Peptides against a protein of PDB entry 6GMG. Designs and how they scored, part 44

Target 1, 331 residues: chain A of PDB entry 6GMG
Amino acid sequence: DSDDRVTPPAEPLDRMPDPYRPSYGRAETVVNNYIRKWQQVYSHRDGRKQQMTEEQREWLSYGCVGVTWVNSGQYPTNRLAFASFDEDRFKNELKNGRPRSGETRAEFEGRVAKESFDEEKGFQRAREVASVMNRALENAHDESAYLDNLKKELANGNDALRNEDARSPFYSALRNTPSFKERNGGNHDPSRMKAVIYSKHFWSGQDRSSSADKRKYGDPDAFRPAPGTGLVDMSRDRNIPRSPTSPGEGFVNFDYGWFGAQTEADADKTVWTHGNHYHAPNGSLGAMHVYESKFRNWSEGYSDFDRGAYVITFIPKSWNTAPDKVKQGWP

## One batch from the design tools (peptide)

Design b1_p16_2_s3 (made by RFdiffusion4, then SolubleMPNN; from b1_p16_2, 6 letters changed)
Fold by OpenDDE base, seed 3:
Formats: structure tokens, C-alpha cells, sequence
Structure b1_p16_2_s3 (fold): chain B 331 residues (1-331), chain A 16 residues (1-16)
């Protein structure tokens, strides 16, 4: 019951975290202890450590999305999303492959589609685009300058994103970022902002007008990236979970993982921060836990999801929620 | 390596 959600209490600014504990290759802790770490490591504004506000603690309490929310400063809109899909692999496997024993045709097609996505390539595409954006931001003191720089960068790289409409989420993402407009944030100065990345796992079969098979086993044609750009149309993502394939089976609506702006070149060594569920210490779900996972743990996902997208948004450079290096766990 | 345990449960939506 969503009514069981509780806002974690404030933690003293000087309180150090307790050690994280290992959990299947992840570093794991209770949400209150994550707040302590966050205050020590990620809370800094203009170099000054800050206590997590009640509002931020409330955001965090929402679960996996709360981790991304508190660190990005806004509820995820997911408008600027990237993925990588191997169309040739998909077609070849459908043509030459066959369902496994007991697997329906729809289940086979859904699985083949899922397996045709490459999470690492999707992540790399997002990082590539974020780098382009960061170069465009660097010396731009108004949005017009930013957009001009961005177009030049894209032209130089012969990137298909240069052909996107001016109203595209790609070009409008910065202006639509609340922290960009805040006086203590970007103050409408692009050079004060930086691109950051988070990831969302979700279910492809969300169309209620489609077949039951697509809702149960995935829609092979849904949420594919556009060729050349890698952009995923997320407009039909309504946080609808996978339909049960058997009585009593239930699936989670989504998962979010925060990457930020880590500079680690090896994708496998990057750290992704996420939560397990909304904070309900007095409810059946219990206290929220926060996990810091390596890319292999994050990108594997769950059977609940057959899509992964890597989303770009922006935060002020004065925030330390997206440092160059993220250390897994504590100490 | 062994597959990680499913840790994700209900994540509450909020108005954006």
C-alpha cells in the first residue's frame, strides 16, 4: 500500500555512515545510512556540505526512482533516452531460430527482441551524446549559444542528431530543466550546467489495446531506438508492469539507476545507485535499501523488464551529486 | 557469476 510510505528522518550533518554490506556483488545499506553517505559525499553545493532537506528525503523515499530524483533534482521525465538495438540480429534470430521447449511463439519473439538490445552500447551512446552536450555547454552563456555549439559539434561528428527538430527533447532538454532556471542553479547560464545520465528498466508491452501475448511476453516492436540517433520514444512508457503469465505472478513497474557523470572509461567499472522499493519501515515491504551496483549487476535487470534506456538530463556543476568518481560502499 | 537476487519491489510514482 502506497500509504505506508514514510519520509526518513533527518540525519545530523556530521554523522558518518555505517559500513555498507555486500549483497550479491553490490554494496547495500538502509536508506537512513545512505542519507548519511549522501550528506558526506554528494550533498555539496558550491563546495559546502548540506543536510538533506525534508523535501529531498521525501523524494528519496519513493524507492529506486527516489535515488535518481534526489540526485538529479527533479522527477525523471525520461524524454531524452537512448538505447542500442541490433536489427540484423533480431531478424536473423527470428528467421533461423526456434522457440525453446515449452516456449510460445510470442514468448520467443519477445525474448529475441529483448536479447537484441545491447545495454553497453546503449550506455556508450548516452555517454557519447552527454560528452557532446558538455562541450556545447562549456563556454555557452545563453541557450542560443548552447544550441549553436551543439549543432556545430553534431555536424563535425556527422551525427544524425543534427537532423532532429528544434522542438525535439534533444534540443529542448536543457531549457526544460528546472535547475537550469534557478538562480542558485544554472541561472539560465548553460556553462553552469552539466549533462548527467541515469537508466530506466521497464516493460515494452504496455499497450492495453495490443494482444495479451504482447503484454505478457513483450512487444518486439516497441521502444526501439531510432537508427542513427539511438533516440527512444518514451512517450508510451506509462509505468505499466508486465502482465502475469501465471496466476499469482506479479511484476514491478520500473527500475531506475543513477550514474551521474562518472569519467570511468570502462563501463564495467562504473557504479550505479538504486533503491529496492519505497520506504515503508512499518509496512510489509520494510525499510528502503539503497544499492550501489557495478554495471554488470545493473544492466542485467530482471525478468520484469525487457527494455533498458539510458537517459540524459542536466544538473548544476555546483552540485556534487554526479562526481567524476563514485566509490562503491562505505568506507 | 550467479545472477543477482531480485531486490526491486514496488516503486511509488509521483507527479512530475
Amino acid sequence: as target 1 above (331 residues)
Amino acid sequence: AAAAEKINQVNQEAAS
Scores: peptide ipSAE 0.154, ipTM 0.816, DockQ to the pose 0.223
Fold by OpenDDE base, seed 4:
Structure b1_p16_2_s3 (fold): chain B 331 residues (1-331), chain A 16 residues (1-16)
Amino acid sequence: as target 1 above (331 residues)
Amino acid sequence: AAAAEKINQVNQEAAS
């Protein structure tokens, strides 16, 4: 019950974190200890360490999405999302493959669709686009200059994104970022901003007007990336979980992982920060835990989800919530 | 629109 959510208490600014617990290739800690780490490592504004505010602690308490929220400065809108889907693999498997023993046709098709997404290529596409955006931002002191630079970069690379409408999330994302407009943020200066990445795992079968089979086993046609651009239309994602396939079964609504702006070229060595659930220390779920996972652990996902998207947003360069290097765990 | 919470915990990740 959402009524059980509690805002974690403030942590002293200079309190050092307790050691994280290693678990199955990831580092784990309780949310309060993550706040301590965050204050020591990620809290810096203009080079000055900051205590996590009550508002930020409240955001964080929302679970995995809270981790992305506190680090990006806004609740995820997921409008600029990328993925990679192997259409040929999908068609071939549907044609030449067969359902497993006891697997329904709908379950088979849903599984084949899920397996046709490539998380690594999706992540790579997002990083590619983020790099282009960062180059466009670098010397642009107004939005017009940024957009001109962006179009030039895309033209040079013959990128299909150059054909997107001016109102597309791709071109409007910067001006729609609150921190871009803030005096202590971007102050309307693109060169003060940088592109950052987070990921969302979610369920494809969210259309209530569709068949029960799609809600239970996935919608093979939903949330596919557009050819050429890799853009995913996220407008139909309403945080609806997978429908139960058996009595008593329940699924999680979503999972968010924060990447930021790490420069590690090897995807497998990148660190993704996420939470298990909203903070409910006095409820059945218990205290929120924060995990720092390598890409392999993150990208594996869960049976709760059959889609993954990699989303670009922006933060001020003066924030340290997206450093070039992220260290897993503590110390 | 109200912010959505993660309504449940995910399973423990498998060892890589």
Scores: peptide ipSAE 0.172, ipTM 0.771, DockQ to the pose 0.124
Fold by OpenDDE base, seed 2:
Structure b1_p16_2_s3 (fold): chain B 331 residues (1-331), chain A 16 residues (1-16)
Amino acid sequence: as target 1 above (331 residues)
Amino acid sequence: AAAAEKINQVNQEAAS
């Protein structure tokens, strides 16, 4: 019951977290303890620790999306999303492969499509683009300068993103970021902003006008990245979960993981922060828990989802919600 | 290798 969601109480600014506990290779803690860690590690504005505000605690209470929300400063729009899809693998497997015993044709096609996505390459593409954006931001003091720098960087790299329309999510993302326009944020100065990354797991079979099989087993053609750019059109993502394949079966609507701006070159060593569900301490779901997972654990996902996207947004450099290094757990 | 336990449950959507 969504009505059971509760805003976690405030934590004293100087309260240290309790130790995180291991959970299947992850570091796990209750949401209130994450707030304590957040205040000690991620809350800094202009180098000063901040107590998580009531508004931020409210955002956090929404679950996995809340972790991304509180750290990015805005509800995820998912407009600037990247993925990697192996078209050759997909075509070859469909041609030469066969359904497993008991697997329907639709289930086979959905599975093959899911397996044709490469999470690591998708993440790498997002990191590559974020790096280009950060270089374009660094010496730009107005949006025009940023866009000019961005186009030059893309041209130098012969990147297909150079051909995107000016109104595309790629070029419009910065100006559409609320914190960019805030006086105590970017103040319309691109050089005060940096690109950050989060990931979303979701279901491909969301089209209500499509076959029931696609809703149950996935839509092989949905949410594929554009060739060359890696951009995913997320406009048709309405947070619709996978349809049950058997009576009583239910699937989760989405999952979000926060990466930020870690500089760790080894993807396997990067840390992804995410929540399990909305905070309902007095409800059946119980208190929200926050997990810090390595990329392997994050990218594996669940059977609830057959798509993963890596999304770029922006935060002020004065925020410490996206540090260069993230330490898993506490202490 | 053992698969990680599913930890994700219902996540509430906010209006945006």
Scores: peptide ipSAE 0.155, ipTM 0.827, DockQ to the pose 0.205
Fold by OpenDDE base, seed 5:
Structure b1_p16_2_s3 (fold): chain B 331 residues (1-331), chain A 16 residues (1-16)
Amino acid sequence: as target 1 above (331 residues)
Amino acid sequence: AAAAEKINQVNQEAAS
């Protein structure tokens, strides 16, 4: 029931978090306690910690997307998304593989497609692109300079992204970032911005005009990255959950994980922050909990989802919502 | 290592 969502109350700026608790290899806490941690660790603007505003608390209350929302400063648009798909593996498995006992053909194809995505390579592609963007942002004091730098970087690396249209999400992402235009944000100065990453898990079989089998077991052809660039067309992602395969079965609409701009080179050591559901302390779902998971825990996902995308957006460098190092849990 | 349980439930959509 969407009507059960409640905005968490304000937390005193100097209130320290209670200890997080371990949960299946990740650190977990209630949303109110995450707000306390956020104020101590991530709230800093120009080096000064800030109380999470009512608006930010409301954003956070939306669940997993709320974690990304409050830290990125805008509701995720998911326009600049990357993934990695092994086409050869997919074709080979379809050709030479067989459905498991009791597995339908559609289920087999959906599973094979899901397994042909490489979450780690998708993440690495996003990090690679974010690094290129960050280099292009550095010392660029207007958008024209940024775009010129970006094109040069791409040309130097012989990156297929150099062939993208000027209006593509890749080139337009910065100008379409609200915080870039804000006085206390980028103030139209690219050098004041940095690229950050979050991830979304979602269901491929969202096309209502497609077969029921695709909605139940996945659409093997949907949301594949473009060759060379790794870009995923997210325009058809409407947060439609997987269709039930049995009576009483239900699936979650999406999952979001916040990575930010961690510099940890080992993907397995990176920390992903996400929420379990919208905050409903008086409802059936209960209070929202926030999790800080290692990449392995995050990338594993659930049967609810057969796609993972790694999305790039931008935040002001003056924000500390995307620090170089993220510590799991508290203390 | 123990397998992680499904922790995610309904998340709300919002307009920016």
Scores: peptide ipSAE 0.164, ipTM 0.832, DockQ to the pose 0.219

Design b1_p16_2_s4 (made by RFdiffusion4, then SolubleMPNN; from b1_p16_2, 9 letters changed)
Fold by OpenDDE base, seed 1:
Structure b1_p16_2_s4 (fold): chain B 331 residues (1-331), chain A 16 residues (1-16)
Amino acid sequence: as target 1 above (331 residues)
Amino acid sequence: AEKADLINKYGQEAAS
């Protein structure tokens, strides 16, 4: 019940975190302890650490999306999303493969589609684009200069994104970022902003007008990246969970993982921060826990989801919620 | 890994 959600209490600014504990190959802690770490490591504005505000603690309390929310400064809109899909592998497996024992045709096709996505390549594409954007931001002091720089960078790299419409989320993402317009944020100066990345896991079979099989086993044609750009149209993502395949089975609607702007070149060594559920210390779900997972742990996802998107947004450079290096756990 | 009701009802409605 939504009434079970509680905003975690404030933590003293100088309180050090308790040690994290291992959980399924990742570092794990209770949300209040994450707040302590966040204040020591990620809270800095203009180089000065800050106590997490009541508003930020409230955002965080919403669960996995709360981690991305508090670190990005806004609720995820997921407009600028990237993925990688191997069309040839998909076609070949459908043609030459066969359903497993007890697997329906629809289940087979859904599984093959899921397996045809390459999470690492999708992540790398997002990082590539974020790098291009960061170069375009670097010396741009108004949006026009940013857009001109961006187009030049894309042309120089012969990137298909150069052909996107001016109204595309790709070009409009910066001006639609609240922190870009804030006086203590970007103050309408692109050079004060940087691109950051988070990931969303979700279900492809969300079309209620489609077959029950697609809702149960996935829609092989849904949420594929556009060729060349890698852009995923997220407009049809309505946070609808997978339909049960058996009585009593239930699935959750999404998962979010925060990456930020880590510079680690090896994807497998990057750290992703996410939460398990909304904070309900007095409810059946219990206290919210925060996980810091390596990419392999994050990208594996759950059976609840058959799509992973890597989303770009922006934060002020004065924020330290997306540092170059993230250390897993505490100490 | 532990997961359940990754967002409450009101948060989900706002996201939809």
Scores: peptide ipSAE 0.029, ipTM 0.699, DockQ to the pose 0.327
Fold by OpenDDE base, seed 3:
Structure b1_p16_2_s4 (fold): chain B 331 residues (1-331), chain A 16 residues (1-16)
Amino acid sequence: as target 1 above (331 residues)
Amino acid sequence: AEKADLINKYGQEAAS
């Protein structure tokens, strides 16, 4: 029940965070302490640290999505999403594989589909596209110049994204970013913006008109990336959780992880920031905790989810919410 | 770590 959600109080601008604690290979802290770290490390606008505003603290209080929300500056729209799916593997496993003992056919197919996604390749595709976009942004002082640059870059790389419609999320993402239009943000100057990445975990079986088996065990055909581009149609993601497979079982609607614009070439060494649930210090769920996880820890996900998407959005270069290097934990 | 309901109707309303 979101009725017990509380906005964390303001933290003094100069207050240093307490040490994070290790938890299952992650660095963990309570949300209030993350605010302290955020103010010291990520809050900078034009090189000057800022106190997290009440609005930002309210966004953060929503949990995992709140971490992405406060750092990206907007609620995730998830429109520019990428993944990698091995169709040949999927077909081969369905043909030559067999259900495990006690596993239903639907459960088997759902599992095989889940396992046919490659999280690392999906992440790498998003990074590749973000790099192309950043090159297109670099010297573009209006949207037209950006789009022209982008098309040229894609043509040079023989990238299938060059064939996307002009109204596609791929080409419209920048203009639809609020911070791009803000005077103190991009001010309609693409060269003031940079591409950033976050990830969403969610359930494939969200179609209520489909079989109960698909809702319970996954829809093998749902949310697959388009061949060549890697784009995932996220329009049918309505934050519907997995259906229970047994009485009393319940699943979470989604998970979000913030990557930003880290330059670490080794995917396994990248840091992903996420939250466990909305902040309810006086409720049954308790205080929100923030985790900084390595890619392996993040990409493993939970049984609640059978899809992972890597999403591109944009922030002003003057923000420090997406630094080149992210240090796990504190100090 | 424990996962729980993150966004319900209130979260979506705030995002709209």
Scores: peptide ipSAE 0.029, ipTM 0.700, DockQ to the pose 0.369
Fold by OpenDDE base, seed 4:
Structure b1_p16_2_s4 (fold): chain B 331 residues (1-331), chain A 16 residues (1-16)
Amino acid sequence: as target 1 above (331 residues)
Amino acid sequence: AEKADLINKYGQEAAS
């Protein structure tokens, strides 16, 4: 029950974390211990450690989304999302493939669609775009300068994003970032901001007007990236979970993973931080745990989800929630 | 391989 959610208590600023528990390529710890690590490693504002505030601890307590929330400074809007879909693979597999033994046609099509997404290429596209945006931000001291720089960069690279509408999330993302407007944040100066990335896993079959089969096994046509840009229309994502396929089966609504702005060129070596559920130490769910996973562990996802998106947002450069290097676990 | 726990069907969405 959601009413069991509790805000984790404050941790002393100088308290060091306990060792994380390694598990199948991941590092795991309880939420309070993550707060300790966060204060030592990620809390810095203008180079000075900060105690996680009550508000931030409350955000964190919401689970996987809470990790992204506390590190990005805002609840995820997911407006600027990227993915990669192999249309040829999808068509060929539908044409030449066949359902497995016991697999329905709808289940087969849903599975084929899921497998036609390339998580690594989707992530790479987001990183590419984030890099372009960061170049546009570098010496821009007002939004107009940023937008001009961005358009020039896109034109130079012949990127299809140059054709996006001015009202597109791509162009409006910075101005719609609260921390950009904050005095102690960007203070309306683009050069004080940097692009960061997080990922969301979710279910494609969310349309209640569609067939039950699509809700159970996925909608093969939903949440595909636009050709050329890689942009995913997330407007129809309403956090509706997969429908059960058998009595007693239940699925969760989403998962979020925080990447930030790591500079590791090898995708397989990047670290993704995420939580399991909201913090309910006195409830049936128990205490919230935080995981630091390698990309392979994160991108593997769960049967609850058949879509993954990589989302760009912005944070002030003065924040240390998105360092160049993230170390997995503790110590 | 062991699967990490996720929010269950009673997982709460945060209000923005």
Scores: peptide ipSAE 0.029, ipTM 0.691, DockQ to the pose 0.281; fails the geometry check
Fold by OpenDDE base, seed 2:
Structure b1_p16_2_s4 (fold): chain B 331 residues (1-331), chain A 16 residues (1-16)
Amino acid sequence: as target 1 above (331 residues)
Amino acid sequence: AEKADLINKYGQEAAS
């Protein structure tokens, strides 16, 4: 029950983390120990370590989203989301493929759609766009300059994003970032901000007006990226989990993974930080655990989800929540 | 699996 959620206690600023536990290619630790690591590694503001505030600890306590929340500084809005979908593969498999033994048509179509998404290409697209944005931010001291730079960069690359409406999440994302407006954040200076990336896994079959089969097995047409841009319309994502296919079956509504702004060129070597559930040390779920996973471990996801999106947001450059290099575990 | 309820029931409402 959500009522079991507890805010983790404060950790002394200078307390070093205990060693993480290796688990199937991941590094795992309890949330309290992650707070210790966070304070040592990610907490820096203007080069100074900070104790995780009560507010931040409360955000973190909400689960997987809490990791992204505390590191991005805001609850994920997921408005600027990217994915990659192989339409040709999808059509070909539907045409030439057949349901597996015991697989319904709806299951088949849902599976084929899921498999037609390329997590790596989606991630790469987000990284590409983030890089463009970062270049646009570099010497822009007001939003107008940023937008002009962004349009120029997109034009130079012949990127379809240049055709997006001015009200598009792509262009409005920066001004809608609270930390951009904060005095100790961006202070309305784009050059003080940088683009960062997180990922969300979720279920496609969220339309309550659709067939039960789509809710159970996925909606093949839902949450596809727009051609050329890779943008995913996330407006219909209401955090509705997959519908049970059998009595007693239950699915989780979403998963979030924090990437930040790692510069590792090999996607497989990038580290994704995520949590298992809200912190309930005295409840049935137990204490929240934080995982640092390689991309393959993260992108694999769970059967609970058939969509993955890679989302861009912004943080102040003065924050160290998105360093160039992230190391798994401790030490 | 390490996953469970990945967010508090009222998490989004509380965050909004």
Scores: peptide ipSAE 0.030, ipTM 0.703, DockQ to the pose 0.352

